# Designs tried in a protein design run: peptides against a protein of PDB entry 4U39. Part 198

Target 1, 302 residues: chain A of PDB entry 4U39
Amino acid sequence: SIKVIGVGGGGNNAVNRMIENEVQGVEYIAVNTDAQALNLSKAEVKMQIGAKLTRGLGAGANPEVGKKAAEESKEQIEEALKGADMVFVTAGMGGGTGTGAAPVIAQIAKDLGALTVGVVTRPFTFEGRKRQLQAAGGISAMKEAVDTLIVIPNDRILEIVDKNTPMLEAFREADNVLRQGVQGISDLIATPGLINLDFADVKTIMSNKGSALMGIGIATGENRAAEAAKKAISSPLLEAAIDGAQGVLMNITGGTNLSLYEVQEAADIVASASDQDVNMIFGSVINENLKDEIVVTVIATG

## One batch from the design tools (peptide; made by RFdiffusion4, then SolubleMPNN)

Design b2_p30_1_s2 (from b2_p30_1, 11 letters changed)
Fold by OpenDDE base, seed 2:
Structure b2_p30_1_s2 (fold): chain B 302 residues (1-302), chain A 30 residues (1-30)
Amino acid sequence: as target 1 above (302 residues)
Amino acid sequence: MTLAEQLKAFFEKARAANLDGKNVFAVFKP
């Protein structure tokens, strides 16, 4: 089974966005120290952590409280994760609960033998230096606790959106990018296809790879596949080029009009930007909710 | 086979199988 755990406010917002976008084949778990915020989760499984420590009042933006809250609730986390083949841990770094609890939850998942993938954000520069420093500590702890860590630099989202984009919409876009990172991988495993990927092939590309890079491209119109692929490999979300990566996960999602020709054009562009010796997992997914849009997600590992 | 050759061979098979508008997955290894 595949489990997605949203940890703290940002992680739970991302999980809500995944549920709203009908991400299939995954079980959702919402984790928070704030009981009121947790009640707003759309996840079937809602877990309050650190109930004795925090009394449901949240972590007060302190990562050490988030860490101790997850440690207090270790047995409950273990039971919720038991039997998972893969665990996605999603969080907004820089806060109390997400920053402190996500590494603890990731370690619990890894210790249970699940393929453990972190999908996390760095805070925007406007959230202040304290948030950035807290996030750096949480990201370092996540890197030790996961098989693969995708880090989304939120400031790079501001390069994709309009200059007049309200701060609230920038956070919504961060939640959407977290969704795309999880969905881009989970669809490759959980989506029924004529050729199923073996979960062993995903494990080979993602196990003990450390930091991963993610690029996303979206386009419409006649050249949409090529345009989406070019946007993905040149995405501002990529902190480096995808050349030299040992593994690439490519997801091409389109509507019912997605052709194999378009899929080939996109795959050829990504392959041409990749190392010659790359291990590539490729998936093309039909999503009836996509009209004329193609979404290309590229995850580079190693 | 290069990655490019593997992709080409895959899509030739996928077209021959009429996999347009279907979910398709593949692994390419060097």
Scores: peptide ipSAE 0.485, ipTM 0.933, DockQ to the pose 0.825
Fold by OpenDDE base, seed 5:
Structure b2_p30_1_s2 (fold): chain B 302 residues (1-302), chain A 30 residues (1-30)
Amino acid sequence: as target 1 above (302 residues)
Amino acid sequence: MTLAEQLKAFFEKARAANLDGKNVFAVFKP
């Protein structure tokens, strides 16, 4: 089974966005130290951590409280993760619960033998230096606790949105980018296809790869496949080019009018931007909710 | 086979199998 764990406020907002977008074939777990915030989760499984430590009042933006809350609830986390083949740990770094608890939860998943993937955000520079320093510590701890860590630099989201985008909309876009990172991988495994990817192939590409980069491209119209692929490989979310990556995961999602020609055109563009010796996983997914849009997600590992 | 050759061979098979408008997955190894 595939489990997605949202940890703290940002992680739970991302999980809510995944549920609202009908991401299939995954089980959702919401984890928080704040009981009131946890009640707003759409996840089937809701876990309050550190109930004795925090009394459900949250971590007070302190990562050490988030860490201790996950440690207090270790047995409950182990039981919720038991039997997972893959675990996604999603969080907004820089806060209390997400920054402190996400590395502990990731380590528990890894110790249970699950393929453990972190999908996390760096805070915006405007959230202040304290959050950025807390996030750096949490990201370092996540890197040791996961097989693959996707880090989304929120400041790069400001390059893809309008300069006049309100702060609340920038946070909603960060939650959407977290969704796209999880969905881009989960669809490759969980979506029924005529040619199935073996989970062992995903495990080979993602096991012990450390930091990964993600690019996203969206386009419409006659050249939508080529435009979406070009946007994905040149995405502001990519802090480096994909040509140095040992592994690439590519998801091409479109409506019922998605052709194999468009899929080939997008795949050829991503392959041409990749190393010649790259291990590539490819998936084409039909989503009836996409009308004229193509979404290309590229994840570069190694 | 190069990645480009593997992709070409894959899409030739996918077209021959009439996989247009369907979910399709593949792995390419150097």
Scores: peptide ipSAE 0.489, ipTM 0.933, DockQ to the pose 0.819
Fold by OpenDDE base, seed 4:
Structure b2_p30_1_s2 (fold): chain B 302 residues (1-302), chain A 30 residues (1-30)
Amino acid sequence: as target 1 above (302 residues)
Amino acid sequence: MTLAEQLKAFFEKARAANLDGKNVFAVFKP
């Protein structure tokens, strides 16, 4: 089974966004130290952590409280993650609960033998230096606790959105990018197709890879596949080019009009930007909700 | 086979199987 665990406010917003976008074949778990915020989750499984420590009042933006809350609730987390083949741990770094608890939860998932993938954000610069410093510590702890860690630099989201985008919409876009990172991988495993990937192939590419980079491209029109692929490999979310990666996961999602020609065109562009000795997983997914849009997600590992 | 050759062979097979507009997955290894 695939489990997605949202940790703290940002992680739970991302999980809500995944549920709203009907991400299939995954079980959703919401984790928080704030009981009121947790009640607003759309996840089927809702877990309050650190009930004794926090009394449901949250972590007070302190990562050490988030850590201790997850440690207090270790047995409950273990039971919720039991039997998962893969666990996505999603969080907004820089806060209390997400920053402190996500590494603990990731380690629990890894110790249970699940393929553990972190999908986390760095805070925007406008959230202040304290959040950036807390996020750096949380990201470092996540890197040790996961098989693969995708870090989304939120400031780079500002390069792909309109300059007049309100702060609230920038946070929603960060939640959407977290969704795309999880869905881009989960669809490759969980989506029924005429040719399916074995979970073993994903495990080979993602196990013990450390940091990973993610690029996203979205386009419409006649050259939409090529444009989306070019946007993905040149994405501002990529802190480096994908040509140094040992593994690439590529998801091409389109509407019912997605042609095999468009899929090939996009795959050829990503392959041309990759190392010749790269291990590549490719998937094309039909999503009726995309109509004329193509979304290309590229995850570079190693 | 190179990645490019593997992709080419895959898409030739996919076309021959009429997989247009279908969910299609593959793994390519060097």
Scores: peptide ipSAE 0.502, ipTM 0.936, DockQ to the pose 0.838
Fold by OpenDDE base, seed 1:
Structure b2_p30_1_s2 (fold): chain B 302 residues (1-302), chain A 30 residues (1-30)
Amino acid sequence: as target 1 above (302 residues)
Amino acid sequence: MTLAEQLKAFFEKARAANLDGKNVFAVFKP
């Protein structure tokens, strides 16, 4: 089974966005120290951590409280994660609960033998230096606790959205990018189709790979596949080129009009930007909710 | 086979199998 754990406010917002977008074949777990915020989760499983420590009042933006809350609730986390083959741990780094609890939850998942993937955001620069420093500590702890860590630099989201985008929409876009990171991988495993891909192939590419980079491209029109692929490999979310990666996961999602020609065109572009010796997982996914859009997600590992 | 050759061979098979508009997954190993 695949489990997605949203940790703290940002992680739970991302999980809510995943549920709203009908991401199939995954179980959702919402984890928070704030009982009121947790009640707003759409996840089937809602877990309050650190009930004794916090009394449900949240972590007060302190990562040490988030850490201790997860440690207090270790047995409950282990029970919720038991039998997962893969665990996604999603969080907005820089806060109290997400920053402190996500590494603890990730380590619990890894110790249970699940393929553990972190999908986390760095805070925007406007959230202040304290959040950035807290996020850096949490990201460092996540890196030790996961098989693969996708770090989304929120400041790079500001390069792909309109300059007049309200702050609230920038956070929603961060939640969408978290969704795309989880869905881009989970679709490759959980989506019914012609699967010449098993979970062991995903394990081979993602196990003990450390930091990973994610690029996203979206396009419409006659050259949409090529344009989306070019946008993905040149995405501002990529902190480096994909040509040094040992592994690439590529997801091409389109509507019912997605042709094998378009899929090939996009795959050839991503392959041409990759190392010749790269291990590549490829998936083409039909999403009926996509009209004329193609979404290309590239995850570079190693 | 190069990645490019593997991709080419995959898409030739996918077309021959009439997989247009289907969910399709593959792994390419060097």
Scores: peptide ipSAE 0.510, ipTM 0.939, DockQ to the pose 0.814

Design b2_p30_1_s3 (from b2_p30_1, 15 letters changed)
Fold by OpenDDE base, seed 1:
Structure b2_p30_1_s3 (fold): chain B 302 residues (1-302), chain A 30 residues (1-30)
Amino acid sequence: as target 1 above (302 residues)
Amino acid sequence: KTLREQLAEFFAAAKAANLDGKNVFAVFRP
C-alpha cells in the first residue's frame, strides 16, 4: 500500500489538495499538533500528536515541540504506517509541527521497511529568516530519515507564477507543487496500465538516493508535449540540471487526446537532457480532467 | 542498448500494440 502522510499545516493543506484532485490508489493520513487545524483535514485518518505535550494547541512554531510531539506519539504513528510499502511524508518546512515531526515520522516509516519519500517545501524568503533557518534544520534531519527527499524551493514558485500573484495564491501553488510531486510518483505505481512498472523498479531507483530535484512543465496547443517537456527540464524548481542524475522518474499526464507521438516527443526531450546511463522510469497517464493540457513531471534522483 | 534506443523500441512496440490514449509505464536501464 501507498500512504501519504501530511505533517503540520502545510502538509495537511497539501493532502487536502491531493484529495480534492482525486489522487487515487493512496491512503491519506493527516498529522498535526493543532486539533482545530486537524479537524479541517479531508484525510480519512486524522492523528493528533503530542496531545500531552501541546494539549492540542499546536507547536507554537517551535520545531523541538513538533519533534517531541512525534516522539510522544511514536506508537500511534507506527500503527498508522504499518503495512505500507511506500510512505510519502509531506510538509512545509519552517513551521513547528512540520519541521520537527516530519523527520521523526519519516524515520518511523523507514524503520518499518517502507520506501520513504519526503516531499517538502522550503519557506518563501518573505516568511522570514527564522523560518528559513528552522527549515534548513528540518531538511537536514529529513535527508537522514528518508530514501529520497524532494525539496521544493518556494521562492522558485514565484518565478513560475505571475508577479502580481497574491501571497495566498503562492501558498496554494506550493500545495499544488507538493501534490504534483506526490502524484507524479504515486501514479506510476497506483495507476492501472498496460505495461508493467512494478513497485520494485521504483524502489530500485528511489532507495537511498538522498536529495532529488523536481521539474514541472505545463503546456497547451500543437507543440504542447515538447513545450511541457522543455519547461520541465528547465523548470525554476530544479536547483540544478538533471544531467548527472543516476535516476529519472518522468510522468507525462494528458487528456484522452494524448497521443503516443506526443508522449515520445516529451520522453525524447527529457532523455536528451539526462545522462546516457540514467535509469529512467517513464509513465504516461490519462487524466480526463486535463482537456488540452499536458503536464510533464520530472524527478531526478542521485 | 542506449536509453535512446530503448525508448525508440518501446514506442515502436507501443504504437504497434495500439496503446494510444492508454496509461503506459516502462523502466529503462541503459
Scores: peptide ipSAE 0.546, ipTM 0.947, DockQ to the pose 0.821
Fold by OpenDDE base, seed 5:
Structure b2_p30_1_s3 (fold): chain B 302 residues (1-302), chain A 30 residues (1-30)
Amino acid sequence: as target 1 above (302 residues)
Amino acid sequence: KTLREQLAEFFAAAKAANLDGKNVFAVFRP
């Protein structure tokens, strides 16, 4: 089974966005120290951590409280994760609960033998230096606790969105990018296909790979596949080019009119930007909700 | 086989099987 754990406010907002976008084949768990915020989760499983420590009042933006809350609730987390083949841990880094609890939850998943993937955000620079420093500590702890860690630099989202985008919309876009990172991988495993990908193949590409980068491209019209692929490999979310990655996961999602010609065109572009010896996982997914849009997601590992 | 050769063979086979508009997955190890 595949489990997605949203940890703290940002992680739970991302999980809500995944549920709203009908990401299939995954089980959702919402984890928080704030009981009121947790009640707003759309996840089937809702877990309040650190009930004794925080009394449901949240972590007060302190990562040490988030860490201790997860440690207090270790047995409950273990039971919720039991039997998972893969665990996604999603969080907004820089806060109390997400920053402190996400590494603990990730380590629990890894110790249970699950393929453990972190998908986390760095805070925007405007959230202040304290959040950036807290996020750096949380990301360092996540790197030790996961098989693969995707870090989304929120400041790079400001290069994709309009300059006049309100702060609230920038946070919603960060939640959407977290969704794309999880869905881009989960669809490769959970979506029924005529040619199946073995979970063992995903495990080989993602196990003990450390930090990963993600690029996203969306396009419509003529040459949409090529444009989406070019946008993905040149995405502002990529802090480096995908050249030098030992592994690449590519998801090409389109409507019912998605042709194998378009899929090949996108795959050839991503392959041309990759190392010659790269291990590549490829998936083409039909989503009936996509009319004329193609979405290309590229995850570079190693 | 190079990654490019593996991709070309995969898509040739997928087209021959009329897999247009279907979910398809593959792993390439050059």
Scores: peptide ipSAE 0.539, ipTM 0.946, DockQ to the pose 0.809
Fold by OpenDDE base, seed 2:
Structure b2_p30_1_s3 (fold): chain B 302 residues (1-302), chain A 30 residues (1-30)
Amino acid sequence: as target 1 above (302 residues)
Amino acid sequence: KTLREQLAEFFAAAKAANLDGKNVFAVFRP
């Protein structure tokens, strides 16, 4: 089974966005120290951590409280994650609960033998230096606790949105990028296809790979496949080029009018930007909710 | 076979099998 665990406010907002976008084939778990915030989760499984430590009042933006809250609730987390083949741990770094608890939860998943993937955000620069420093510590701890860590630099989201985008919409876009990172991988495993990927193939590309980069491209119109692929490989979310990556996961999602010609055009562009010896997982996914849009997600590992 | 050759062969086969508009997955190991 595939489990997605949202940790703290940002992680739970991302999980809500996944549920709203009907991400299939995954189980959702919401984790928080704030009981009121946890009640707003759409996840089937809701877990309050650190109930004795925090009394449900949250972590007070302190990562050490988030860490101790997850440690207090270790047995409950183990029970909720038991039997998962893969665990996505999603969080907004820089806060109390997400920053402190996500590494602990990731380590629990890894110790249970699950393929453990972190999908996390760096805070925006406008959230202040304290959040950036806290996030750096949390990301370092996540890197040790996961098989693969995707880090989304939120400031790079500002390069792909309108300059007048309100702060609240920038956070919603961060939640959407977290969704795309999880869905881009989970669809490759969980989506029924005529040719299916073995979960062993995903394990080979993602196990013990450390940091991964993610690029996303979206386009419409006649050249949408080529445009989406070009946007993905040149995405501001990529902190480096995908050349030299040992592995690439490519997801091409489109509506019912997605052609194999378009899929090939997109795949050829991504392959041309990749190392010649790259291990590539490729998936083309039909999403009936997409009209004329093609979404290309590229995850580079190693 | 190069990644490009493997991709070309895969898509040729997928087109010949009329897999247009279907979910399709592959692994390439150059």
Scores: peptide ipSAE 0.546, ipTM 0.947, DockQ to the pose 0.806
Fold by OpenDDE base, seed 4:
Structure b2_p30_1_s3 (fold): chain B 302 residues (1-302), chain A 30 residues (1-30)
Amino acid sequence: as target 1 above (302 residues)
Amino acid sequence: KTLREQLAEFFAAAKAANLDGKNVFAVFRP
């Protein structure tokens, strides 16, 4: 089974966005130290952590409180993760709960033998230096606790959105990018097809890979596949080129009019930007909710 | 086979099987 754990406010917002976008084949778990915020989660499984420590009042933007809250609730986390083959841990880094608890939860998942993937954000520069420093500590702890860590630099989201985008919409876009990172991988495993990937193939490419980079490209129109692929490999979310990666996961999602020609065109572009010896997982997914849009997600590992 | 050769072979087979508009997945290990 695949489990997605949203940790703290940002992680739970991302999980809500995944549920709203009907991401299939995954179980959703919302984790928070704030009981009121947790009640607003759309996840089927809601877990309050650190109830004794925090009394449900949250972590007060302190990562050490988030860490201790997860440690207090270790047995509950273990039970919720039991039997998972894969665990996504999603969080907004820089806060209390997400920054402190996400590494603990990830380690619990890894210790249970699940393929553990972190999908986390760095805070925007405008959230202040304290959040950035806290996020750096949380990201460092996540690297040790996961098989693969995707870090989304939120400031790079500002390069792909309109310059007049309100702060609230920038946070919503960060939640959407977290969704795309999880869905881009989960669809490769959980989506029924005529040709399916074995979970073992994903495990081979993602196990003990450390930091991963993610690029996203979206396009419409006649050259949409090529344009989306070019946008993905040149995405501002990529802190480096994908040509040094040992593994690439590629998801091409389109509507019912997605042709194998378009899929091939996109795959050839991503392959041309990759190392010749790269291990590539490829998936083409039909999403009926996509009209004339193609979404290309590239995750580079190793 | 190179990644490019593996991709070309895969898509040739997928097209021959008329898998347009279907979910298709593959792993390539050059």
Scores: peptide ipSAE 0.552, ipTM 0.949, DockQ to the pose 0.819

